Peptides against a protein of PDB entry 7SID. Designs and how they scored, part 12

Target 1, 151 residues: chain A of PDB entry 7SID
Amino acid sequence: LHMYLMLLKELPGEEYPLPMEDVLELLKPLSNVCSLYRRDQDVCKTILNHVLHVVKNLGQSNMDSENTRDAQGQFLTVIGAFWHLTKERKYIFSVRMALVNCLKTLLEADPYSKWAILNVMGKDFPVNEVFTQFLADNHHQVRMLAAESIN

## One batch from the design tools (peptide; aimed at target 1 Q74)

Design b2_p13_2_s3 (made by RFdiffusion4, then SolubleMPNN; from b2_p13_2, 4 letters changed)
Fold by OpenDDE base, seed 2:
Structure b2_p13_2_s3 (fold): chain B 151 residues (1-151), chain A 13 residues (1-13)
Amino acid sequence: as target 1 above (151 residues)
Amino acid sequence: MEELLEEQERFLS
């Protein structure tokens, strides 16, 4: 886990996006890692904070690339799971804050949710609609963070 | 996509 988290942390910024092949390699174990630590709030928060760099890379990639679609799918699958568990009140506010930041970044890259769609249990949820729900979050800091993205 | 959904199901279980 530690080594994997370090790799995620050391991802280059938006200025120097990673090759999609490298992004895919990093995303491959992500769902498994998240699943193993789904009940650990601190680990989940850390993961969500680190994958922000991945979101930035995905947003600048060629949508026509099969690798890009694959990477987007893998990432959105994980985000969808986090969102679903959030709705089930499984995560504290700090994890939800990190999730909102991910969703915010997705919306910046795809404002009209052309590809940023969460598929959970066979149903599609555009990130734009998902994001709006955090405006009514029980925690004031989460609401404020969500509101900052709208205005 | 189907494989990803299966993995998501494991995540949610």
Scores: peptide ipSAE 0.331, ipTM 0.870, DockQ to the pose 0.837
OpenDDE base, seeds 1, 3, 4, 5: peptide ipSAE 0.264, 0.325, 0.326, 0.328; ipTM 0.829, 0.868, 0.868, 0.868; seed 1 fails the geometry check

Design b2_p13_2_s4 (made by RFdiffusion4, then SolubleMPNN; from b2_p13_2, 8 letters changed)
Fold by OpenDDE base, seed 1:
Structure b2_p13_2_s4 (fold): chain B 151 residues (1-151), chain A 13 residues (1-13)
Amino acid sequence: as target 1 above (151 residues)
Amino acid sequence: MQELQQQQQQFLS
């Protein structure tokens, strides 16, 4: 886990994107790692904070490539799961803050939710619609973060 | 993708 988290943390930002093939390889184990640590709030927060780099990389790549679609799918699968568990009140505010930041970054890359669509249990939820739900979050800091992102 | 759906289902189980 430690080495994997370090790899995610040390990913180049938007200014120096990785090849999509490398991004895809990093995303492959992500769902499994999240599944193992889904009940650990600190690990989930750390993962969500680190995958912000992945979103930035996705936004700089050719969206028409097969690898891009695969990488987007891998990432959105994880984000969708975190969102679903958030609705089930499984995560404290600090994890929800990190999730909102991920969704914000997704909207910056895809403001019209052309590809940023969360599929959860066979149903599609565009990120722009999902994001607005955090305006009604029980924690004031989460609401504020969501509100400032829309403004 | 069916594979992604299976991965997510395991995550949510």
Scores: peptide ipSAE 0.549, ipTM 0.927, DockQ to the pose 0.916
OpenDDE base, seeds 2, 3, 4, 5: peptide ipSAE 0.548, 0.549, 0.545, 0.546; ipTM 0.927, 0.927, 0.926, 0.927

Design b2_p13_3 (made by RFdiffusion4)
Pose (drawn by RFdiffusion4):
Structure b2_p13_3 (pose): chain A 151 residues (1-151), chain P 13 residues (1-13)
Amino acid sequence: as target 1 above (151 residues)
Amino acid sequence: EKFEEEEKTFLEA
């Protein structure tokens, strides 16, 4: 777990992007890793805080081949799964704050929501519309974080 | 279908 979190945190870089196949190799076990630790709040928070680093390489669309959409779908499905579970009151405010940070990073990466769309229950939600929903949260810290990051 | 299976596996864990 430590090895995987370290690789996720360190390998992606903004100045010189990785090949997309390497991004796919990084994102391949993430679904299973998240599946094991679904119950644990601390591990989920740590996983989200570490996975928010991949958006810098994911946001590149110059080489918009099939691998790009595959990697974007692999990441967005996991983010959507976390969001859906959060909507059902399954996570504490720490995981919600980490998810807000991830969504803020996604909004930074794709302001127009061309590709950053969460898919859940056969429906699609743009990240910008989802982000404003956190202004009505039950925890003050998450509301303040969303209000401050609304810019 | 691959993404749907992986999403369901996480949600049903």

Design b2_p13_3_s1 (made by RFdiffusion4, then SolubleMPNN; from b2_p13_3, 9 letters changed)
Fold by OpenDDE base, seed 1:
Structure b2_p13_3_s1 (fold): chain B 151 residues (1-151), chain A 13 residues (1-13)
Amino acid sequence: as target 1 above (151 residues)
Amino acid sequence: SELEEKRQQFLNS
């Protein structure tokens, strides 16, 4: 876990994007890692904070390539699962804060949710619609972060 | 699909 998290943390980000092939290889094990640590709030927070680099990297790539679509799918699978479990009240506010930041970054890269669509239980949920739900979050800091993001 | 299996694994873990 430590080595994997270090790799995510050290991604160059938007200014120096990695080849999509490399991004894809990093994303493939991500869902499994999240599954293993889904009940560890600190690990989940750390993962969500680190994958912000992935979103920024995806935004600078050719969205028409097969590898880009695959990478998007791998990433959105994780975000969708975190969102679904959040709706089931599985995560504390600090994890939800990190998730909102991920969703904010997704909307910056894809304001119209052309590709940023969460698929959970066979249903599609555009991120721009999902994001508005956090305006009604039970924790004031989550609501404030969500409100700040759309202003 | 692969992605659906990963989603189910995450949600059912």
Scores: peptide ipSAE 0.420, ipTM 0.900, DockQ to the pose 0.889
OpenDDE base, seeds 2, 3, 4, 5: peptide ipSAE 0.414, 0.413, 0.406, 0.403; ipTM 0.899, 0.898, 0.896, 0.895

Design b2_p13_3_s2 (made by RFdiffusion4, then SolubleMPNN; from b2_p13_3, 7 letters changed)
Fold by OpenDDE base, seed 3:
Structure b2_p13_3_s2 (fold): chain B 151 residues (1-151), chain A 13 residues (1-13)
Amino acid sequence: as target 1 above (151 residues)
Amino acid sequence: SKLEEEKQRFLNS
């Protein structure tokens, strides 16, 4: 886990995008790692904070590429799962804040939610619509973060 | 799909 988290942390930002093939390799174990540690708030927060770099990289790639679509799908699957579990009140506010930051970054990359769509229980939810739900979060800091992000 | 399977593992494990 530690090594994987370090790899996530060391990913270049938006200024230095990774080849999509590298992104795919990084994403392959992500769902499994998240699954194993889904009940660990600190690990989940750390993962969500680190995958911000992945979102930034996805925005720099050709959206028509099969690899890009694959990477987007894998990433959105994980984000969708975090969102779903958040709706089930499984995560503390600090994890939700990290998730909001991920959603914010997605909206920056895809303001119109053309590809940033969460599929949960067979239904599609554009990230822009999902994001607005955090304006009504039970924790004041989450609401504040969400409010800042829409401006 | 494979993605759905991964999502289900995350949600249910």
Scores: peptide ipSAE 0.127, ipTM 0.781, DockQ to the pose 0.964
OpenDDE base, seeds 1, 2, 4, 5: peptide ipSAE 0.125, 0.125, 0.126, 0.119; ipTM 0.780, 0.780, 0.780, 0.775

Design b2_p13_3_s3 (made by RFdiffusion4, then SolubleMPNN; from b2_p13_3, 8 letters changed)
Fold by OpenDDE base, seed 4:
Structure b2_p13_3_s3 (fold): chain B 151 residues (1-151), chain A 13 residues (1-13)
Amino acid sequence: as target 1 above (151 residues)
Amino acid sequence: SELEERQNAFLNA
């Protein structure tokens, strides 16, 4: 886990995107790691904070390539799972805040949710619609973060 | 699909 988290943390910024092949390699174990530690709030928070770099990297890539679509799909699969479990009240506010930051970054890259669509259990949920739900979050800090992202 | 299987594994963990 620590080695993987280190790799995620060491991702270059938006200014220096990785080759899509490297992004795919980093995304391959992500769902497995998340599943193993889904009940560990601190680990989930850390993962969500680190994958912000992945979102920024994906946003800079050519959306027409198969590798880009594959990477986007793998990433959105994980985000969709976090969102679903959030609706089931499985995560504390700090994890939800990290998720909101991920969704915010997705909206910055794709404001019209052309590709940023969460598919959960066979149903599609555009990120822009998902994001508005956090405006009604039970925790005031989550609501505030969501509201700030709109303006 | 592979992605669906991965997501289900996550959701059911």
Scores: peptide ipSAE 0.647, ipTM 0.950, DockQ to the pose 0.950
OpenDDE base, seeds 1, 2, 3, 5: peptide ipSAE 0.645, 0.643, 0.645, 0.642; ipTM 0.950, 0.949, 0.950, 0.949

Design b2_p13_3_s4 (made by RFdiffusion4, then SolubleMPNN; from b2_p13_3, 10 letters changed)
Fold by OpenDDE base, seed 4:
Structure b2_p13_3_s4 (fold): chain B 151 residues (1-151), chain A 13 residues (1-13)
Amino acid sequence: as target 1 above (151 residues)
Amino acid sequence: SELERQREAFLNS
C-alpha cells in the first residue's frame, strides 16, 4: 500500500502530464485498494489527497482517446463510491474534505460535467450536482471548503 | 463491464 501511495503522490500535475498509458497503470489497482481499506479513514483520506494529481493529469489529456475514457471511468468509479459511502455517513469530516477537493478539481477540469459524471448503482450523477450537496454538510469546515470552491 | 464490477466490489466490500 505505501509503495502504491507513494507512486500516486509522485504523479506529475497539469504542467507535466504523463502518457495516458502510464496513468492507466496507476489507476488499475486503485479501486481494489480502496475496497480493501474503505473502512480506514486515514488511508481513504490519503488516497483521495493523492489522486488529486490524477485529476489534474486527466484534464490535459485527449478526451477522444479510448485510453482517456478508460482512465476517466476508473477514476470516477472510485470517486463515485466514496461519494455514495459518504451519503451513507461512513466517513469522518477529514475524508469528506479530501473528497470535496477531488470534486473541486474535477469541476475545474470539466465545469459543465460533460464527462465528470458519477455512476452509482446504475444511475448517473453529474459532479456539479453532487458537489452542491456538500454545501449542506454537517461539518462547518466541509461546508466552507465547498462554498470557497464555488465563489 | 469491468468498471461495473469494480463499482460493485468497492460499494459492497
Scores: peptide ipSAE 0.314, ipTM 0.867, DockQ to the pose 0.888
OpenDDE base, seeds 1, 2, 3, 5: peptide ipSAE 0.311, 0.313, 0.311, 0.304; ipTM 0.865, 0.866, 0.865, 0.863

Design b2_p13_4 (made by RFdiffusion4)
Pose (drawn by RFdiffusion4):
Structure b2_p13_4 (pose): chain A 151 residues (1-151), chain P 13 residues (1-13)
Amino acid sequence: as target 1 above (151 residues)
Amino acid sequence: SKFEEEFETFVNA
């Protein structure tokens, strides 16, 4: 777990992007890793705080081949799964804060929501519309974080 | 189908 978190945190870089096949290799086990630790709040928070670093390489669309959409879908399905589970009151405010940080990073990467759309229950939600929902949260810290990051 | 299977595995874990 430590090895995978370290690789996720360190390998992606903004100045010189990785090949997309390497991004796919990084994102391949993430679904299973998240599946094992679904119950644990601390691990989920750590996972989100570490995976928010991949958006810098994911946001590149110059080489918009099939691998790009495959990697974007791989990441967005996990983010949507976390969001859906959060809507059902399944996570504490720490995981919600980490998810807010991830969504803010996604908004930074794709302001127009061309590709950053969460898919859940056969429906699609743009990240910008989803982000404003956190202004009505039951925890003050998450609301303040969303309000401050609303820019 | 791959994303649907990974989503269902995670949600139902």

Design b2_p13_4_s1 (made by RFdiffusion4, then SolubleMPNN; from b2_p13_4, 8 letters changed)
Fold by OpenDDE base, seed 1:
Structure b2_p13_4_s1 (fold): chain B 151 residues (1-151), chain A 13 residues (1-13)
Amino acid sequence: as target 1 above (151 residues)
Amino acid sequence: SELQEQLEKFLNS
């Protein structure tokens, strides 16, 4: 786990995007790692904070390539799962804060949710619609972060 | 799909 998290942390950001093939390789084990540690709030927070770099990389890539679509799908699968479990009140505010930051970054890359769509239980949820739900979060810091992201 | 299976594993873990 620690080695993988270190790789995520050291991923180049928007200024130095990686080839999509490399991004894909990094994303392949992500869902499994998240699944294994889904009940560990600190690990989940760390993962969500680190994958912000992935979103930035995705936004700088050729959106029409097969590899880009694959990478988007793998990433959105994880985000969708975190969102779903958040609705089931499985995560504390610090994890939700990290999730909101991911959603914010997605909206910056895809303001109209053309590709940023969460598919959960066979249903599609555009990120721009999902994001607004955090304006009503039970924790004031989450609400404030969501509100500041819109304004 | 493979992605759906990954999601289900995550949600059911």
Scores: peptide ipSAE 0.541, ipTM 0.932, DockQ to the pose 0.942
OpenDDE base, seeds 2, 3, 4, 5: peptide ipSAE 0.537, 0.541, 0.534, 0.536; ipTM 0.931, 0.932, 0.931, 0.931

Design b2_p13_4_s2 (made by RFdiffusion4, then SolubleMPNN; from b2_p13_4, 7 letters changed)
Fold by OpenDDE base, seed 4:
Structure b2_p13_4_s2 (fold): chain B 151 residues (1-151), chain A 13 residues (1-13)
Amino acid sequence: as target 1 above (151 residues)
Amino acid sequence: SELEEQLEKFLNS
């Protein structure tokens, strides 16, 4: 886990995007890692903080390639799962804070949710619609972070 | 699909 997290952390961001093939290799184990540690709040927070680099990288890529669509799909599947479990009240505020940061970064890259769409349980949820739900989060810090992203 | 399988594993783990 530690080595994988370090690898995610070192992923180049917006200024120096990686080839999509390399991004795909990094994303392949992600869902499995998240599944193993879904009940560990600290690990989930760390994962969400590190995948911010992936979001920044995906935002600078050419959206027309098959590899880009594949990478987006794999990433959004994980984000969608975290969001779904958040709605089921599985995560404390610090994890939700990290998730909001991911969603914020997605909206910066794709403000109209052209590709940033969460598919959960067979339904599509555009990130811009998902994000507004955190404006009404039960924890004040989550609401504040979400509000800062809008204003 | 592969993505659906990944999601199901995540949500049901």
Scores: peptide ipSAE 0.455, ipTM 0.909, DockQ to the pose 0.920
OpenDDE base, seeds 1, 2, 3, 5: peptide ipSAE 0.452, 0.455, 0.452, 0.450; ipTM 0.908, 0.909, 0.908, 0.908

Design b2_p13_4_s3 (made by RFdiffusion4, then SolubleMPNN; from b2_p13_4, 7 letters changed)
Fold by OpenDDE base, seed 3:
Structure b2_p13_4_s3 (fold): chain B 151 residues (1-151), chain A 13 residues (1-13)
Amino acid sequence: as target 1 above (151 residues)
Amino acid sequence: SELEEQYEKFLNS
C-alpha cells in the first residue's frame, strides 16, 4: 500500500502528463486497493487526494483512444463507488472533501460531463449533477468547499 | 464486464 500511495503521490501534474499506457498501469490495482481499505477513512482520503493527478492526466489524451476510454472507465468506476458509499453515509467529512476535490478536477477537465459520468447501480450520473449535491452536504466545510468550486 | 466486477467488489468488500 505504502509503495502504491507513494507512486500516486509522485505522479506529475498537468504540466507533464504521463503516457496513457502508464496511467493504465497505475489504475490497474486502484480498485483492489480501494476495496481492501474502503473502511479506513485515512487511507481513502489519501487515495482520493493522490488520484487528483490521474484526473489531470486523463484530460490530456485523445478521448477516442481505447486506452483513454479504458483508463477513464477504471477511474470513474472507483469514483462512482466512493460516491455511492458517500450517499450511504460511510465516509466522514474529510473523505467527502477529498472526493469533492476529485469531482472538481473532473469538471475542470470535462466541464460538460461528456465522459465524466458515474455509473451507479446501473444508472448514469453526470459529474456536474453529482457535484451540486455536495452543496447540501451535512458538514459545513464540505458545503463551503463545493461552493468555492462552482466558480 | 470487468468494470462492473470491480465496482461490485468495491461496494461489497
Scores: peptide ipSAE 0.501, ipTM 0.922, DockQ to the pose 0.966
OpenDDE base, seeds 1, 2, 4, 5: peptide ipSAE 0.501, 0.499, 0.494, 0.495; ipTM 0.922, 0.922, 0.921, 0.921

Design b2_p13_4_s4 (made by RFdiffusion4, then SolubleMPNN; from b2_p13_4, 7 letters changed)
Fold by OpenDDE base, seed 1:
Structure b2_p13_4_s4 (fold): chain B 151 residues (1-151), chain A 13 residues (1-13)
Amino acid sequence: as target 1 above (151 residues)
Amino acid sequence: SELEEEEKKFLNS
């Protein structure tokens, strides 16, 4: 886990995007890691904070390539799962803060949710619609972060 | 799909 998290942390951002093939390799174990540590709030927060680099990297890639779509799908699967579990009140505010930052970054890359769509249990949820739900979050800091992102 | 299966694994853990 720690080695993987270190790799995520050191991922080059939007200034120096990785080849999409490398991004795909990095994303492959992500779902399994998240699943294994889904009940560990600190690990989940750390993962969500680190994958911000992935979103930034994806935004600099050719959105029309098959590999880009594959990478987007794998990433969105993880984000969708975190969102779903958030709705089930499984995560504390600090994890939700990290998730909101991920969603914010997604909206910056895809303001119209052309590809940023969460598919959870067979249903599609555009990120722009998902994001607005955090304006009503139970924790004031989460609400404030969401509101600041819109304004 | 593969993505749906990965999501299910996450949610069912």
Scores: peptide ipSAE 0.130, ipTM 0.772, DockQ to the pose 0.924
OpenDDE base, seeds 2, 3, 4, 5: peptide ipSAE 0.112, 0.083, 0.104, 0.043; ipTM 0.763, 0.747, 0.760, 0.674

Design b2_p13_5 (made by RFdiffusion4)
Pose (drawn by RFdiffusion4):
Structure b2_p13_5 (pose): chain A 151 residues (1-151), chain P 13 residues (1-13)
Amino acid sequence: as target 1 above (151 residues)
Amino acid sequence: SKHEEEQETFLNA
């Protein structure tokens, strides 16, 4: 777990992007890793805080081949799964704050929501519309974080 | 779909 988190945090870089196949290799076990630790709040928070570093390489669309959409879908389905589970009151405010940080990073990466769309229950939600929902949260810290990051 | 199956596995874990 430590090895995988370290690789996720360190390998992606903004100045010189990785090949997309490498991004796919990085994102391949993430679904299973998240599946094991679905119950644990601390591990989920750590996972989200570490995976928010891949958006810098994911946002590149110059080489918009099939691998790009495959990697974007692989990441967006996990983010959407976390969001859906959060809507059902399954996570504590720490995981919600980490998810807010991830969504803020996604909004930074794709301001127009061309590709950053969460898919859940056969429906699609743009990240910008989802982000404003956190202004009505039950925890003051998450609301303040969303209000401050609304810019 | 592969993405759909992986998402359902996570949600049902």

Design b2_p13_5_s1 (made by RFdiffusion4, then SolubleMPNN; from b2_p13_5, 6 letters changed)
Fold by OpenDDE base, seed 1:
Structure b2_p13_5_s1 (fold): chain B 151 residues (1-151), chain A 13 residues (1-13)
Amino acid sequence: as target 1 above (151 residues)
Amino acid sequence: SELEEQQQRFLNS
């Protein structure tokens, strides 16, 4: 876990995007790591904070390539799961804060949710629609972060 | 799909 998290943390980000092939390799084990640590709030928060670099990297890539679509799918699968479990009250506010930041970054890269669509159990949920739900979050800091993001 | 199966494992873990 430590080595994997370090790799995510050390991603160059938006200014120096990695080849999409490298992004894919980093994303492949992500869902399994999340599954193993889904009940560890601190690990989940850390993962969500680190995958912000992936979103920024995806935004600088050619969206028409097969590898880009695959990378988007891998990432959105994980974000969709975190969102679904959040609705089931599985995560504390700090994890939800990190999730909102991920969704904010997605909207910055894809304001119209052309590709930023969460698919959960066969149903599609555009991120721009999902994001508004956090305006009604039970924790004031989550509401404030969500409100700040759309202003 | 493979992605759906991965997500389901996450949701059921």
Scores: peptide ipSAE 0.692, ipTM 0.957, DockQ to the pose 0.911
OpenDDE base, seeds 2, 3, 4, 5: peptide ipSAE 0.692, 0.691, 0.688, 0.689; ipTM 0.957, 0.957, 0.957, 0.957

Design b2_p13_5_s2 (made by RFdiffusion4, then SolubleMPNN; from b2_p13_5, 4 letters changed)
Fold by OpenDDE base, seed 4:
Structure b2_p13_5_s2 (fold): chain B 151 residues (1-151), chain A 13 residues (1-13)
Amino acid sequence: as target 1 above (151 residues)
Amino acid sequence: SKLEEEQQKFLNS
């Protein structure tokens, strides 16, 4: 786990995007890792914070590429799961904060939710609609972060 | 799909 998290952390930002093939290799284990540590709040927070770099890379890639669509799909699958479990109140505020940051970054890359759509259990949820739900979060810091992202 | 199966595993883990 620690080695994987380190690799995610070292992913270059928007200024130096990696080849999509490399991004895909990093994303392949992500869902499994999240599943294994789903109930570990600290690990989930760390994962969500680290995958912010992935979103930045995805935003700079050729969206018409099959690899790009694959990477987007893999990433959105994980984010969708985190969001769904958040709706079920499975995560503490620090994890929700990290999730909001991911959603914010997605909206920066795709403001109109053309590809940033969460599919959960066969239903589509555009990120822009999902994001507004955090304005009513029970924790004040989560509400504040969400509000700052909109303004 | 594979992604749907992985997500379901995540949600039920």
Scores: peptide ipSAE 0.661, ipTM 0.952, DockQ to the pose 0.942
OpenDDE base, seeds 1, 2, 3, 5: peptide ipSAE 0.659, 0.660, 0.658, 0.657; ipTM 0.952, 0.952, 0.951, 0.951

Design b2_p13_5_s3 (made by RFdiffusion4, then SolubleMPNN; from b2_p13_5, 4 letters changed)
Fold by OpenDDE base, seed 1:
Structure b2_p13_5_s3 (fold): chain B 151 residues (1-151), chain A 13 residues (1-13)
Amino acid sequence: as target 1 above (151 residues)
Amino acid sequence: SPLEEEQEKFLNS
């Protein structure tokens, strides 16, 4: 886990996008890692904070390439799971804050949710619609972060 | 799909 988290942390941001092939390799173990540590709030927060670089990297890529679509799918699968478990009240506010930041970054890259769509249990949820739900979050800091992201 | 299976593992872990 430590090695993987370090790798995520050191990932270049939007200023220095990685080849999509490298992004794909990085994303492959992500779902398994998240699954293993889903009940560890600190690890989940750390993962979500680190994958912000992945979102920024995806936003700089050719959206029409097969590898880009694959990477988007890999990433959105994980984000969708975090969102679903959030709806089930499995995560504390700090994890939800990190998730909102991920969703915000997705909306910056894809304001109209053309590709930023969460698929959970066979149903599609556009990120722009999902994001508005955090305006009614139980924690004031989450609500404020969501509200500030709109402006 | 493989992604759906991975997500299911996440959700049910």
Scores: peptide ipSAE 0.605, ipTM 0.942, DockQ to the pose 0.941
OpenDDE base, seeds 2, 3, 4, 5: peptide ipSAE 0.605, 0.604, 0.602, 0.603; ipTM 0.942, 0.942, 0.941, 0.942

Design b2_p13_5_s4 (made by RFdiffusion4, then SolubleMPNN; from b2_p13_5, 4 letters changed)
Fold by OpenDDE base, seed 4:
Structure b2_p13_5_s4 (fold): chain B 151 residues (1-151), chain A 13 residues (1-13)
Amino acid sequence: as target 1 above (151 residues)
Amino acid sequence: SELEEEQQRFLNA
């Protein structure tokens, strides 16, 4: 786990994006890792914080390539799962804040949610619609973070 | 799809 998290952390940002092939290799085990540690709040927070770099890479990539679509799909699958479990009140505020940061970064890359759409249990949820729900989060810090992202 | 199956495993873990 630690080695994997380190690899995610070392991903360059939008100023120096990695080849999409490298991004895909890092994303492939992500869902499984998240599944194994879904009940560990600290690990989930750490994962979500590190995948911010992946979002930045995706935003700078050619969206017309098959590899980009594949990477987007793999990433959004994980984010969708975290969001669904958040709706089921499975995560504390610190994890929700990390998720909001991911959603914020997605919106910066795709303001109109053309590709940033969460598919959960066969249903589509545009990230811009998902994001607004955190403005009404029960924790004040989550609401503040969400509000800062919009303003 | 394969991604849907992976997500389902995540949701049911």
Scores: peptide ipSAE 0.645, ipTM 0.948, DockQ to the pose 0.940
OpenDDE base, seeds 1, 2, 3, 5: peptide ipSAE 0.643, 0.643, 0.643, 0.640; ipTM 0.948, 0.948, 0.948, 0.947

Design b2_p13_6 (made by RFdiffusion4)
Pose (drawn by RFdiffusion4):
Structure b2_p13_6 (pose): chain A 151 residues (1-151), chain P 13 residues (1-13)
Amino acid sequence: as target 1 above (151 residues)
Amino acid sequence: SSTLKEEQEKFLS
């Protein structure tokens, strides 16, 4: 777990992007890793805080081949799964704050929501519309974080 | 595409 979190945190870089196949290799075990630790709040928070670093390489669309959409779908389905589970009151405010940070990073990467759309229950939700929902949260810290990052 | 759906359903199960 430590090895995977370290690789996720360190390998992606903004100045010189990785090949997309490498991004796919990085994102391949993430679904299983998140599946094992679905119950644990601390691990989930740590996982989200470490995976928010991949968006810098994921946002590149110059080489918009099939691998780009495959990696974007692999990441967006995990993010949508976390959001859906959060809507059902299944995570504490720490995981919600980490998810807010991830969504803020996604909004930074794709302001127009061309590709950053969460898919859940056969429906699609743009990240910008989902982000404003956190202004009505039951925890003051998450609301303040969303209000401050609303810019 | 089907693999991603199966992985998401597994996680949400």

